# Peptides against a protein of PDB entry 6B9H: the designs that were tried, part 86

Target 1, 151 residues: chain A of PDB entry 6B9H
Amino acid sequence: AELCESLLTWIQTFNVDAPCQTVEDLTNGVVMAQVLQKIDPAYFDENWLNRIKTEVGDNWRLKISNLKKILKGILDYNHEILGQQINDFTLPDVNLIGEHSDAAELGRMLQLILGCAVNCEQKQEYIQAIMMMEESVQHVVMTAIQELMSK

## One batch from the design tools (peptide; made by RFdiffusion4, then SolubleMPNN)

Design b2_p22_7_s1 (from b2_p22_7, 11 letters changed)
Fold by OpenDDE base, seed 5:
Structure b2_p22_7_s1 (fold): chain B 151 residues (1-151), chain A 22 residues (1-22)
Amino acid sequence: as target 1 above (151 residues)
Amino acid sequence: MEEEERKRKETREFFKKLLEEA
């Protein structure tokens, strides 16, 4: 869960409206969707965000539905906007995230979002923000980026 | 301790390079 914990800390720097203090807070996808909108509001616009259901509660089926939409959005963004700059061969299992709050798979999902941030139009700002984080977190984030960029 | 310092330097240089290429 090392990857997940470090990337959770990174996600918290976005200061989204939804609660984002625990792994469980992220399993419904609402935080992730809000983060993606901050990364690229032109692509992940209000119409896109409105497809993500809020007030999910503990309904793992609704969580999975949201997570599938988010994963698709990330993959489409990578293809259409980023020019396939990230390696998406190892995709997160959103079923395990939604039903079991699997930290390892959640980490993989957050890793994909990290890929969006460090390759988007505002990549400079996000890279600088990472460089201001705790050194131990930066090291994990570095490893995650290296894995994404490897072929 | 020495290993931690090397890791710190590696991480710093990685992001410095990444930022320069951004």
Scores: peptide ipSAE 0.674, ipTM 0.936, DockQ to the pose 0.926
Fold by OpenDDE base, seed 4:
Structure b2_p22_7_s1 (fold): chain B 151 residues (1-151), chain A 22 residues (1-22)
Amino acid sequence: as target 1 above (151 residues)
Amino acid sequence: MEEEERKRKETREFFKKLLEEA
């Protein structure tokens, strides 16, 4: 999916420790957790990150467990810190991500993370970074932000 | 060409506005 591919490219700009070259690399949630910690390390602190299992392999049940924790973290962050600035009514299906590496649903998860980045304290830096990406990626990201912030 | 130019302009203006509101 175009959304997933573009947001994967965006995720790669964070230079996290975990491998993040493919869709499959994101399905265990480790990359996403590390990205969220970069976005707001005070909220997504070490205690939070330590709840995400890192040695998951191809265990889709563990993937789903991680993804559920991440999704909850994003939603809590939106409510507690961002003041509900993102649309959380259409949530990604983490079961499809974990078990089937569903790119469309993964894109939706990454879209929520995008919402965190463009609304966090360092939003200006993240927006500027997006503006330095390829034009095709920027356009997809724009659409994703618009959809996320629309009522 | 026209469509791509329009898209580029739209995208640039979007993020510029987003920065201004940040």
Scores: peptide ipSAE 0.671, ipTM 0.935, DockQ to the pose 0.951
Fold by OpenDDE base, seed 3:
Structure b2_p22_7_s1 (fold): chain B 151 residues (1-151), chain A 22 residues (1-22)
Amino acid sequence: as target 1 above (151 residues)
Amino acid sequence: MEEEERKRKETREFFKKLLEEA
């Protein structure tokens, strides 16, 4: 999916420790958790990050477990810190991500993380970083942000 | 080319406005 590929490129700008070159690399949630910690280390602290299992391999059950924790973290962050309401009917299906590496659902997950970045305390820095990316990626990111604003 | 320029301008203006609101 176009959304997933563009947001994967965006995720790579965070330079996290975990491998993040492919869609498959993101399915265990480790990269996403590390990105969230960079976005707000006070909220997504070491105690929170340590709840995400790193040695997952191809175990889709463990992937789904991690993804559920991450999704909950994002939702809680939006409600507790960002003061935003999220439509639960449009939430990503973490089962499809973990078991089938569904790019469309992964894109929706990364879109939620994008929402955190452009609304957090350091939103100015993240917006500026996006403006330095490839124009085609910027366009997709713009569309993704606009979709979030319409919810 | 014209369409590409339009899209580029739209994107630039969007993020410029978003940055001003941040």
Scores: peptide ipSAE 0.670, ipTM 0.935, DockQ to the pose 0.921
Fold by OpenDDE base, seed 2:
Structure b2_p22_7_s1 (fold): chain B 151 residues (1-151), chain A 22 residues (1-22)
Amino acid sequence: as target 1 above (151 residues)
Amino acid sequence: MEEEERKRKETREFFKKLLEEA
């Protein structure tokens, strides 16, 4: 999906430790968790990160478990820190992500992370970084942000 | 070409405004 591919490119700019080159690389949630920690290390602290299993392999059940934790973290962050500025009415199906590497649902997950970045304390820096990306990616990111903030 | 230019302008203006509000 276009959304997923563009946001994957965006995720890669974080230069996290975990492999993040393919959609499959993101399905275990490890990259997403590390990205969230970079976005707000005070909230997504080491204790939170330690809840995410890193040695998942191809175990889709473990992937789903991680993804559920991450989704919960995002939603809690939205509620507790961001003041619910992100539309969370249409949540990604983490089962499809974990079991089938569903790019569309993964895109929705990454979209929520994007929402965290553009609303966090360092939002200015993340927005500026997005503005330095390829124009086609910027356009997709724009539409993704618009969808998040539209109520 | 014109559509692409319009999209670029729209995107640029969007993020400029977003930065102003940040």
Scores: peptide ipSAE 0.674, ipTM 0.936, DockQ to the pose 0.955

Design b2_p22_7_s2 (from b2_p22_7, 9 letters changed)
Fold by OpenDDE base, seed 1:
Structure b2_p22_7_s2 (fold): chain B 151 residues (1-151), chain A 22 residues (1-22)
Amino acid sequence: as target 1 above (151 residues)
Amino acid sequence: DEEERRRREETREFFERLLAEA
C-alpha cells in the first residue's frame, strides 16, 4: 500500500478540518471532498460540498454514497474543466473502500485527486509543494502522475 | 549509494520539467 500511504501524506499537507491521520479516516470521503474544494473552490463549491454527508460514523452504505459522489465529481471535473487530461479507464472500486477500507482502491481514488491538483489552475503551487516533501514520497507521487498522464 | 542518487535525480528532474510546462 505504498501508493496509499504516500498519497495520504500528501493529502495531510492540505490541513483540512476533518481528521486525516489514517486510511480509515479517509473512507467516508469527507477529507477528500474538502481537499477537492481547496483545489478548485469555484467548481467544488459549498453547494457541492454540502451534498457530502459529514456525520457518517461506521455506516458503510453512507460512506459508499459519499465516495460515489466524489468520484463522479472528479470525473466531471476532468471532463468539463481539465479537458480529459487524466486517465480514468481504471476507476477505483468505491464499494471496497467504503465497506472494507481497501487501501489499494483508496490509493487509486487519491491518485485521481492528485491528477486534479497537478492540472488545476493552481497547478504550479501544488507541484512546488510536492517538491518540498520527502524524496520517498515525491518518487511515489511521480510514478502516480506518470500513470495518470499516460496515453 | 549510486542507485539512490540516480533515483533522486530522476525524481527532481521530472518535477522540474513538470513545473516548466505548467
Scores: peptide ipSAE 0.706, ipTM 0.949, DockQ to the pose 0.949
Fold by OpenDDE base, seed 3:
Structure b2_p22_7_s2 (fold): chain B 151 residues (1-151), chain A 22 residues (1-22)
Amino acid sequence: as target 1 above (151 residues)
Amino acid sequence: DEEERRRREETREFFERLLAEA
């Protein structure tokens, strides 16, 4: 399965408030921000979440702005909390996500969020949840984790 | 088939190890 497709399925297990049924639903960053808050609400607190614009519509500039904030948050979290466990050699191009809904780049963004989940304080619970998903999805997630840990 | 079985076992064992290390 494609990386973005499998990770979209994974993202849907978080049951966030924002719509998260399609690739385009994720391009404004709102779902991703809400997922990160669930992963670590002490770090991605309400003050952090409030920096993400929720009423962006189809404005690609606002989408990109949100995505840049989220990417920065992920990278800072990796450095400050996770001890640089995530391989950030190939960062997602947030411009392609915001302007063109690029699924490949979105997949890379979701992969970074996956890295946060499997390394956070509640990583055991997230790993167990992944093990309850369809095997085809688990396989893609496994590959994604392996890539993140292969520095 | 054997290939599918091997793939499933590989995936299962990966997450079991990951969970054990968590």
Scores: peptide ipSAE 0.704, ipTM 0.949, DockQ to the pose 0.974
Fold by OpenDDE base, seed 5:
Structure b2_p22_7_s2 (fold): chain B 151 residues (1-151), chain A 22 residues (1-22)
Amino acid sequence: as target 1 above (151 residues)
Amino acid sequence: DEEERRRREETREFFERLLAEA
């Protein structure tokens, strides 16, 4: 999916410790959790991060468990910190991500993380970083942000 | 390409506006 590939490129700019080169690298949620901690380390603190299992391997049940925690964290962050309402109708299906590495659903998950970045305390820095990316990627990211703002 | 030029300008203006409102 175009959305997933562009947002994967965006995720790579965070330079997290976990491998983040492929779609499959993201399916266990570890990269996403580390990215969220960078976005807001006060909210996604070490205690929160420690609830995400790191030695997952190919266990799709553990992947789904991690992804559910991450999705909940994102939703809570939006409501408690960003003061924004998220339309649950278009939430990603974490089961499809964990069990089938569904790129479209993964793209939607990364889109939610994008929403956190462009609305957080340091949103100016993240917006500027996006503006330094390849134009084709910026265009997809723009579309993703516009979709979030329309809900 | 004219379409490519327009898309680049649209994208640039979008993020400039987003940054200005941040």
Scores: peptide ipSAE 0.706, ipTM 0.950, DockQ to the pose 0.946
Fold by OpenDDE base, seed 2:
Structure b2_p22_7_s2 (fold): chain B 151 residues (1-151), chain A 22 residues (1-22)
Amino acid sequence: as target 1 above (151 residues)
Amino acid sequence: DEEERRRREETREFFERLLAEA
């Protein structure tokens, strides 16, 4: 999916420790958790990160468990910190991500993370970083942000 | 082409506005 591929490219700019080259690399949630910690380390602190299992392998049940925790974290962050600035009415199906590596649903998950980045305390820096990416990626990111911010 | 130019302009203007509001 175009959304997933563009946001994967965006996620790669965070230079997290976990491998993040493919859609499959993101399905265990480890990369996403590390990205969220970079976005707001005070909220997504080490205690939060430690709840995410890092040695998941191909266990889709563990993937789903991680993804559910991450999704909850994102939603709680949106409510508690961002003041519900993003639309969370259409949530990603983490079961499809964990079990089938569904790119469309993964794209929705990454879109929520994008919402965190462009609304967090360091939003200016993340926006500027996006503006340095290829225009085609920027366009997809723009559309994704617009969808999040629309009510 | 014109469509591509328009697309680039819209994208640029969007992020400029977003940055201004940040």
Scores: peptide ipSAE 0.705, ipTM 0.949, DockQ to the pose 0.951

Design b2_p22_7_s3 (from b2_p22_7, 9 letters changed)
Fold by OpenDDE base, seed 3:
Formats: sequence, C-alpha cells, structure tokens
Structure b2_p22_7_s3 (fold): chain B 151 residues (1-151), chain A 22 residues (1-22)
Amino acid sequence: as target 1 above (151 residues)
Amino acid sequence: MREEEEKRRETREFFERLLAEA
C-alpha cells in the first residue's frame, strides 16, 4: 500500500535500533515501540518499552500481543496527553498485521503514530523533518494527516 | 508539469500552515 510504504520511509528517519527496512520488520511492533519512545520518552518510558517482547521471531501470536499493547499505548496517549478522540471503527486490525503482514492495516497503524508525532510537544521538529523528505512522500503524509484531522 | 507543480505547491503550503499552527 502507498500509505504503508511512505510511512515506512518516514519511520526510517527515526534511526531506531531495531531493523526497519521492510514491512515484515515492522510486524513485531518493536520498531513502532522505539519510535513512540522517541516521540514522547516521558510517556513511553523504559518501563512501557520493556513490556514489548523483542525476541519474537516469526511467532504471529507474540507479534499480535505486542501490537495490541502498542495500539493501546497510542490510544491512551491520545486520550490522556493529546486530548483527542479516536474513532474505534477505523482502528487497524492488528491480527492481520501480525499473522499476515497486511500492509494496508500496518499503514493505518503507522498513521496513528504519525498522529502522535504531529500533535506531541515536539510537533514542530517532526513537521520540519517531514518537509525535508521526498516530495512524493510528503504528499502521502499530508493526505494521511488530513484524514486524521477529519475524524 | 503544471499538475506536478500544483501538487508540490499544495503540499508545501499545507505543511507551512501546519507549522504556523504549531
């Protein structure tokens, strides 16, 4: 999916420790958790990050478990810190991500993380970083943000 | 070419507005 590929490129700008080259690399949630910690380390602290299992391999059950924790973290962050309401009917299906590496659903997950970045305390820095990316990627990111604002 | 320029302009102006609101 175009959304997933563009947001994968965006995720790579965070330079996290975990491998983040492919869609498959993101399915265990480790990269996403490390990105969230960079976005707000006070909220997504070491105690929170340590709840995400790192040695998952191809175990889709463990992937789904991690993804559920991450999704909950994002939802809680939006409600507790950002003061935003998220439509639960448009939430990503973490089962499809964990078991089938569904790019469309992964894109929706990364879109939620994008929402955190452009609304957090350091939103100015993240917006500026997006403006330095490839123009085609910027356009997709713009569309993704607009979709979030319309919810 | 014109369509590409318009697309680029729209994107740039969007993020400029977003920065102004930040």
Scores: peptide ipSAE 0.686, ipTM 0.939, DockQ to the pose 0.911
Fold by OpenDDE base, seed 5:
Structure b2_p22_7_s3 (fold): chain B 151 residues (1-151), chain A 22 residues (1-22)
Amino acid sequence: as target 1 above (151 residues)
Amino acid sequence: MREEEEKRRETREFFERLLAEA
């Protein structure tokens, strides 16, 4: 869960409204959706965000529904806006995230969001922010980016 | 300790390159 823990720390730098202190906090997708809106509010606009259900609680079916929408949004963003600059051959299993809070699969989802951040219009700001993080976290993030950019 | 220094250098240089290409 090294990838997940490091990327959770990265996600926390966005200071979103939703709780984002634990792996469990991320399993409903609300934090991820809010982060994506910060990354590109023109694409992940309010209409898009409103499709993500809040007040999910422990309902894993609702979590999975949200996560599927988020994954689709990321993939569409990569294709339509980023020009397929990230490798999405290994997709996260959102069922395992929603039903079992699987940290490894959550890490893969956060990795895709990382790909959006370091390739978006404001990529310079996000890269600089990463460079200000703990060195051990930076190393994991580097590895994650390298994996995304590999062909 | 030497290995940690090398990893730190590698990471810094990676992001410097990434930033330069941004």
Scores: peptide ipSAE 0.689, ipTM 0.940, DockQ to the pose 0.925
Fold by OpenDDE base, seed 2:
Structure b2_p22_7_s3 (fold): chain B 151 residues (1-151), chain A 22 residues (1-22)
Amino acid sequence: as target 1 above (151 residues)
Amino acid sequence: MREEEEKRRETREFFERLLAEA
């Protein structure tokens, strides 16, 4: 999906330790968790990160478990820190992500992370970084942000 | 070409506004 591919490119700018080159690389949630920690290390601290299993392999059950934790973290962050500025009515299906590497649902997950970045304390820096990306990616990111903030 | 330019302008203006509100 276009959304997923663009947001994957965006995720890659974080230069996390975990492999993040393909959609499959993101399905275990490790990259997403590391990205969230970069976005707000005070909230997504080491204790939170340690709840995410890193040695998942191809175990889709473990992937789903991680993804559920991450989704919960995002939603809690949105509620507790961001003041519910993003739309969480249409949540990603983490089962489809974990079991089938569903790009569309993964895109929705990454979109929520995007919402965290553009609303966090360092939002200015993340917005500026997005503005330096490829124009086609910027456009997709724009539409993704618009969808998040429209209620 | 005109459509592409319009998309670029729209995107740029969006992020400029978003940045101004940040």
Scores: peptide ipSAE 0.689, ipTM 0.939, DockQ to the pose 0.953
Fold by OpenDDE base, seed 4:
Structure b2_p22_7_s3 (fold): chain B 151 residues (1-151), chain A 22 residues (1-22)
Amino acid sequence: as target 1 above (151 residues)
Amino acid sequence: MREEEEKRRETREFFERLLAEA
């Protein structure tokens, strides 16, 4: 999916420690957790990050467990810190991500993370970074942000 | 060409507005 591919490219700009070259690399949630910690390390602190299992392999049950924690973290962050500035009515199906590496649902998860980045304290820096990406990626990201912030 | 140019302009303007509102 174009959304997933573009947001994967965006995720790669964070230069996290975990491998993040493919859709499959994101399905265990480790990259996403590390990205969230970069976005707001005070909220997504080490205690939070330590709840995400890193040695998951192809265990889709563990993937789903991680993804559920991440999704909850995002939703809590939106409520507690961002003031519900993102649309959380259409949530990604983490089961499809974990078990089937569903790119469309993964894109929706990454879209929520994008919402965190463009609404966090360092939003200006993240927006500027997006503006330095390829134009095609920027356009997809724009659309994704618009969807998040639309009622 | 016109469509792509318009797309680029819309995208730039979107993020510029987003920055201004940040």
Scores: peptide ipSAE 0.689, ipTM 0.939, DockQ to the pose 0.947

Design b2_p22_7_s4 (from b2_p22_7, 12 letters changed)
Fold by OpenDDE base, seed 1:
Structure b2_p22_7_s4 (fold): chain B 151 residues (1-151), chain A 22 residues (1-22)
Amino acid sequence: as target 1 above (151 residues)
Amino acid sequence: SEEEEERRKKTREFFEKLLAQS
């Protein structure tokens, strides 16, 4: 199964307020930001979330701006909170996501968020939730986690 | 198939191990 499709299914389990039914729905970063806030609301607090513009529309420049902030947040979270447990040497190209809705690059972005979930303080709950998903999705998620944890 | 069952088994064991480490 495709990484992006499986991780989109995973993202949908968070039940965020923003629309999250399609790949296109994720390209403005709003869903991602809301998911990150659920993962660690103390770090990704309201002040952080307020930096993400919600009314983006089809403006690819605004999408990229949001995505850059989110990527920075993920990387900072990894270094400051998670202790650099996530391999971030292969970063997603947020320009391709924002301008072209590139599913492959979006998949890599969601993979980083997955890394946050399975390493955060509430990682047990997120792992258990993954174990309740369809087996095909679990398999893709497993592969994604293994890739993140590899040194 | 046997291969499918093996894949499912490995996936389950992976997350069980990951959960045990949490």
Scores: peptide ipSAE 0.690, ipTM 0.942, DockQ to the pose 0.947
Fold by OpenDDE base, seed 3:
Structure b2_p22_7_s4 (fold): chain B 151 residues (1-151), chain A 22 residues (1-22)
Amino acid sequence: as target 1 above (151 residues)
Amino acid sequence: SEEEEERRKKTREFFEKLLAQS
């Protein structure tokens, strides 16, 4: 999916410790958790990160468990810190991500993380970083942000 | 092309405006 591929490229700019080369690399949630910690280390602190299982392998149940925790973290962050309300009917299906590596649903998950980045305390830095990316990727990211803002 | 330049311009302006209100 175009959204997922562009946001994967965006995620790679964070230079996290976990492998993040493919869609499959993101399905266990470890990369996403590390990215969220970079976005707001005070909220997504070490205690929060330690709740994410790192030795997951191909266990889709563990992947889904991690993804549920991450999604909850994002939702709580939006409500508690960003003052935004997210419609539950538009949330990504973490079961499809964990069990089937669904790129479309993964893209929606990464889109929520994008929402955190462009609204956090360091949003200026993340927006400037996006502006340094390939124009075609910037266009997709713009569309993703606009979709979030229209809710 | 003209269409490509227009899209590029709109994308740049979007993020510039987003920065201005950040």
Scores: peptide ipSAE 0.691, ipTM 0.942, DockQ to the pose 0.932
Fold by OpenDDE base, seed 2:
Formats: C-alpha cells, structure tokens, sequence
Structure b2_p22_7_s4 (fold): chain B 151 residues (1-151), chain A 22 residues (1-22)
C-alpha cells in the first residue's frame, strides 16, 4: 500500500531503537509506541511505554494486544491533548495488522500517528522534517493529513 | 511534466500553509 510505504519511510526518520525496516517490523506496535513517545514524552511516558510488550515475536495475539493499547493511546491523545483534530471515524483494524500484517490497515494506524505529529506541540518541526523528504512521500503524507483533518 | 510540476507545487504550498498555521 502506498500510504503504508510512505509512512513507513516517515517512521524511519524517528530513528527509534526497535527495528523498523519492514511492515512486519511495525506489526507488534513497539516501533509505533516508541515513535509516540518521541512525539510527546510527557503523555506517552515511560509508564505508558512499559505497557507495550517488546518480546512479542510472531505471536499475533500479543501483537493485537499491543496494537489495541497503541490505538487507545492515540485516540486518547487526540481527545485529551489535541482537541479532537484527527478524524477517528475510520479506525484501523488492529486484528488485521497483528494477524495478517495488513499494510492498508497499518497505513491507517501510521496515519493516526502522523496526525499526532502534525498537531502536537512540536508540530512545526515535524512538518519541516516532512518537507525535507522525497516529494513523492510528501505528496502521500499531504493526502493523509488532509484526510485526517477533513470535516 | 506539467502535471508533475503542478503536483509538486501543490504539495509544497500545502505544507507551507500548514506551517503558517502552526
């Protein structure tokens, strides 16, 4: 999926500790959790991060458990901190991500994280970083942002 | 192409506008 591929490239710019080279690498939620912590470490603090299991392996049940926590965190962040600027009417299916590594649904999850980045306190810096990326990636990111913030 | 150039322009303008709102 184009969305997932572009956002994977974007996620890689965060240089998190967890492997983040492939779609599969993201399916356990660990990378996403670490990215969210970078976006807002006060909200996604160490206590929050510690709720995400890191030694998941191929256990799709554990992946789904993590992903549900991630999604909840994102939604809560949107509601509590961002003022509900993100359109959350179409939520990613974390079951498909965890069990099948569904790139389309993963893309939607990453899209929500993108929404956090471009609306957080450091949004200017994240936007500027996006503007330094390949144009094709920027275009996809633009479309993703537009969709998230549409009324 | 002209289409590609327009796409690039729109993308750039989008983020510039987004920055202005930040």
Amino acid sequence: as target 1 above (151 residues)
Amino acid sequence: SEEEEERRKKTREFFEKLLAQS
Scores: peptide ipSAE 0.691, ipTM 0.942, DockQ to the pose 0.977
Fold by OpenDDE base, seed 5:
Order: sequence, then structure tokens, then C-alpha cells
Structure b2_p22_7_s4 (fold): chain B 151 residues (1-151), chain A 22 residues (1-22)
Amino acid sequence: as target 1 above (151 residues)
Amino acid sequence: SEEEEERRKKTREFFEKLLAQS
């Protein structure tokens, strides 16, 4: 999926500790959790991050468990900190991500994280970082942001 | 192409506007 591919490229700019080179690398949620901590370490603190299991392997049940926690964290962050500025009307299916590595649904999850980045306290820095990416990626990111802000 | 140039322009302007609102 184009959305997932572009947002994976964006996620890679965070230089997190966990492997983040492939779609499969993101399905356990560890990369996403580490990215969220970078976005807002006061909210996604060490206590929150410690609830995400790191040694998941191919266990899709553990992947789904992590992804559910991450999705909840994103939604809570949107309501409690961002003032519901992002659209969570269409939520990603974390079951499809964890069990089948569904790129389209993973793209939706990464899109929500993008929403956190461009609305957080450090939004200016993240927007500027996006503007330094390849134009083709910027275009997809723009479309993703527009979709989040349109409703 | 003209279409590519227009797309690049719109993308740049979008993020510039978004920055202005930050």
C-alpha cells in the first residue's frame, strides 16, 4: 500500500532502537510505541512503554495485544492532550495487522501516529522534518494529514 | 511535466500553511 510505504519511510526518520526496515518489523507495535514516546515522552512515558511486550517474535496474539494498547494510547492522547484534533472515525483493524501484516491497515495506524506528530507540542519540528523528505513521500503524507483533518 | 510541477507546488504550499498554523 502506498500509504504504508510512505509512512514507513517517515517512521524511519525517527531512528528508534527497534528494527524498522519492513512492514513486518512494524507489526509487533514496538517501533510504533518507541516513535510515540519520541513524539511525547511525558505522555508516552517509560511506564507506558513498559506495557508493550518487546519479545514477540511471530506470535500474532502478542502483536495484536501490543497494537490494541498502542491504538488506545493514541486515541487517549488525542482526547486528553490534542483536544480531539485528529479524525479517528475509521480506526485501523489491529487484528489484520497482527495476524496478516495487512499493509493497508498498518498504514491507517501510522496515519494516526502522523496525526499525533503534526498536532503535538513539537508539531513545528515534525512538520519541518517532513518538508525535508522526498517530494513523493511528502505528497502522500500531505494527503494523509488532509484526511485526518477533514472531518 | 506541468502536472508534476503543480503537484510539487501544492505540496510545498500545504506544509508552509500548516507551519504557519503551528
Scores: peptide ipSAE 0.692, ipTM 0.942, DockQ to the pose 0.915

Design b2_p22_8_s1 (from b2_p22_8, 9 letters changed)
Fold by OpenDDE base, seed 2:
Structure b2_p22_8_s1 (fold): chain B 151 residues (1-151), chain A 22 residues (1-22)
Amino acid sequence: as target 1 above (151 residues)
Amino acid sequence: MPLSPELQEFLEKMEKARAAKL
């Protein structure tokens, strides 16, 4: 999916420790968790990160477990810290991500993380980083932000 | 890689609107 592909490129700019070159690399949630920690390490602290299992392999049940925790974290962050500035009208289906590596649903998950980045305390730094990306990626990111912010 | 004027304008407007709401 175009959304997932562009947001994967965006995610790669965070330079996290976990591999993040493919859609499959993101399905266990480890990259996403590490990205969220970079976005707000005070909220997504080590205690939170330690709840995400890193040695998942191809176990889709463990992937889904991680993804559910991450989704909850994102939603809680949006409510508690961001003041519900992003629209969660359509939540990603983490079962499809974990079990089937569904790119469309993964894109929705990454979109929520994008929402965290462009609304967090360091939003200007992330916005500037997005503006420096390749134009085609910028367009997709812009559209994704518009969708999140529209009410 | 040139910046996308569309994105720049959009993000600037978004930030302005958000700031006004706070």
Scores: peptide ipSAE 0.126, ipTM 0.728, DockQ to the pose 0.055
Fold by OpenDDE base, seed 5:
Structure b2_p22_8_s1 (fold): chain B 151 residues (1-151), chain A 22 residues (1-22)
Amino acid sequence: as target 1 above (151 residues)
Amino acid sequence: MPLSPELQEFLEKMEKARAAKL
């Protein structure tokens, strides 16, 4: 999906330890968890990160378990820290992500993480980084932000 | 790298709107 590919490019700018070159690389949630820790290490601390299983392999049940924890973390972060600046208008189907590597649903998940970045304490740094990205990617990211803020 | 004026204007507008809600 166009959204997923652009947000994958955005995710790659975080330079996390876990591999993040393909859609499949993101399906276990490890990359997403590491990105969230970079966004707000005080909230997504080591205790939170340790709840995410790293040795998942191709086990779709474990992937889904991780993704559910990540989604819960994002929603709680929005409520507790961001003051509900981001709405959960359309939640990603983590079952489709974990079992089928569904790019469209993965795009929705990454969109929620994007919302965290552009509303967190260091939002100005992340906004500036987005402004420096390739223009075609910027357009998709902008549209994704617009959708989050309008719902 | 390229800078999109449209994105800059959009993000600035969104920042102002967000600040107004807080």
Scores: peptide ipSAE 0.128, ipTM 0.734, DockQ to the pose 0.056
Fold by OpenDDE base, seed 4:
Structure b2_p22_8_s1 (fold): chain B 151 residues (1-151), chain A 22 residues (1-22)
Amino acid sequence: as target 1 above (151 residues)
Amino acid sequence: MPLSPELQEFLEKMEKARAAKL
């Protein structure tokens, strides 16, 4: 999916410790959790991050467990910190991500993380970074942001 | 919810840039 492909490129700019070169690399949630910690380390602190299991392998049940925790964290962050500025009318199906590496659903998950970045305390820095990306990626990111913020 | 100033400016700049290339 175009959304997932572009947002994977965006995720790679965070330079997290976990491998993040492929869609499959993202399905266990570890990269996403590390990205969220970079976005807001006060909220997604070490205690939160430690709830995400890192040694998952190909265990889709463990992947789904991690992804559920991450999705909950994002939704709670939207409510508690971002003031519910992000429209969550369409939530990603974490079961499809964990079990089938569904790129479309993964894209929706990454879109929620994008929403966190462009609305967090350091939003200006993340926005500027996006503006430096390749134009085709920028277009997808822009569209994704517009969808999140529209009511 | 209304867009933050930073986000709104970003979207406007991106739209303007794309329009200029058409």
Scores: peptide ipSAE 0.072, ipTM 0.679, DockQ to the pose 0.666
Fold by OpenDDE base, seed 1:
Structure b2_p22_8_s1 (fold): chain B 151 residues (1-151), chain A 22 residues (1-22)
Amino acid sequence: as target 1 above (151 residues)
Amino acid sequence: MPLSPELQEFLEKMEKARAAKL
């Protein structure tokens, strides 16, 4: 999916330790967890990150477990820190991500992380980074933000 | 979700830039 590919490019700008070259690399949630820690290390601290299993392999049950924790973390962060409610927004199906590497659902998951970045304490830094991205990627990211904030 | 002032300014800038290229 175009959304997933563009947001994967955006995720790669964080330079996390975990491999993040393909859609499959993101399905275990480790990259997403490390990105969230960079976005707000005080909230997504080491104790939170330690709940995410790193040695997952192809175990779809462990992938889904990680993804559920990450999704919960994102929702809690929006409520507790950002003061924003995700009510009418369609949540990603983490089962499809973990079991089938569904790019469309993964794109929706990354879209939620994008929402965290552009609304966090360091929002100006992340917004500036997006403004410096390649135009084709920037267009998709902008559309993703507009969709997220309009729901 | 409500738009922050920073995000709103970003989106407006992006739209203006796109319009200028069309």
Scores: peptide ipSAE 0.070, ipTM 0.681, DockQ to the pose 0.524

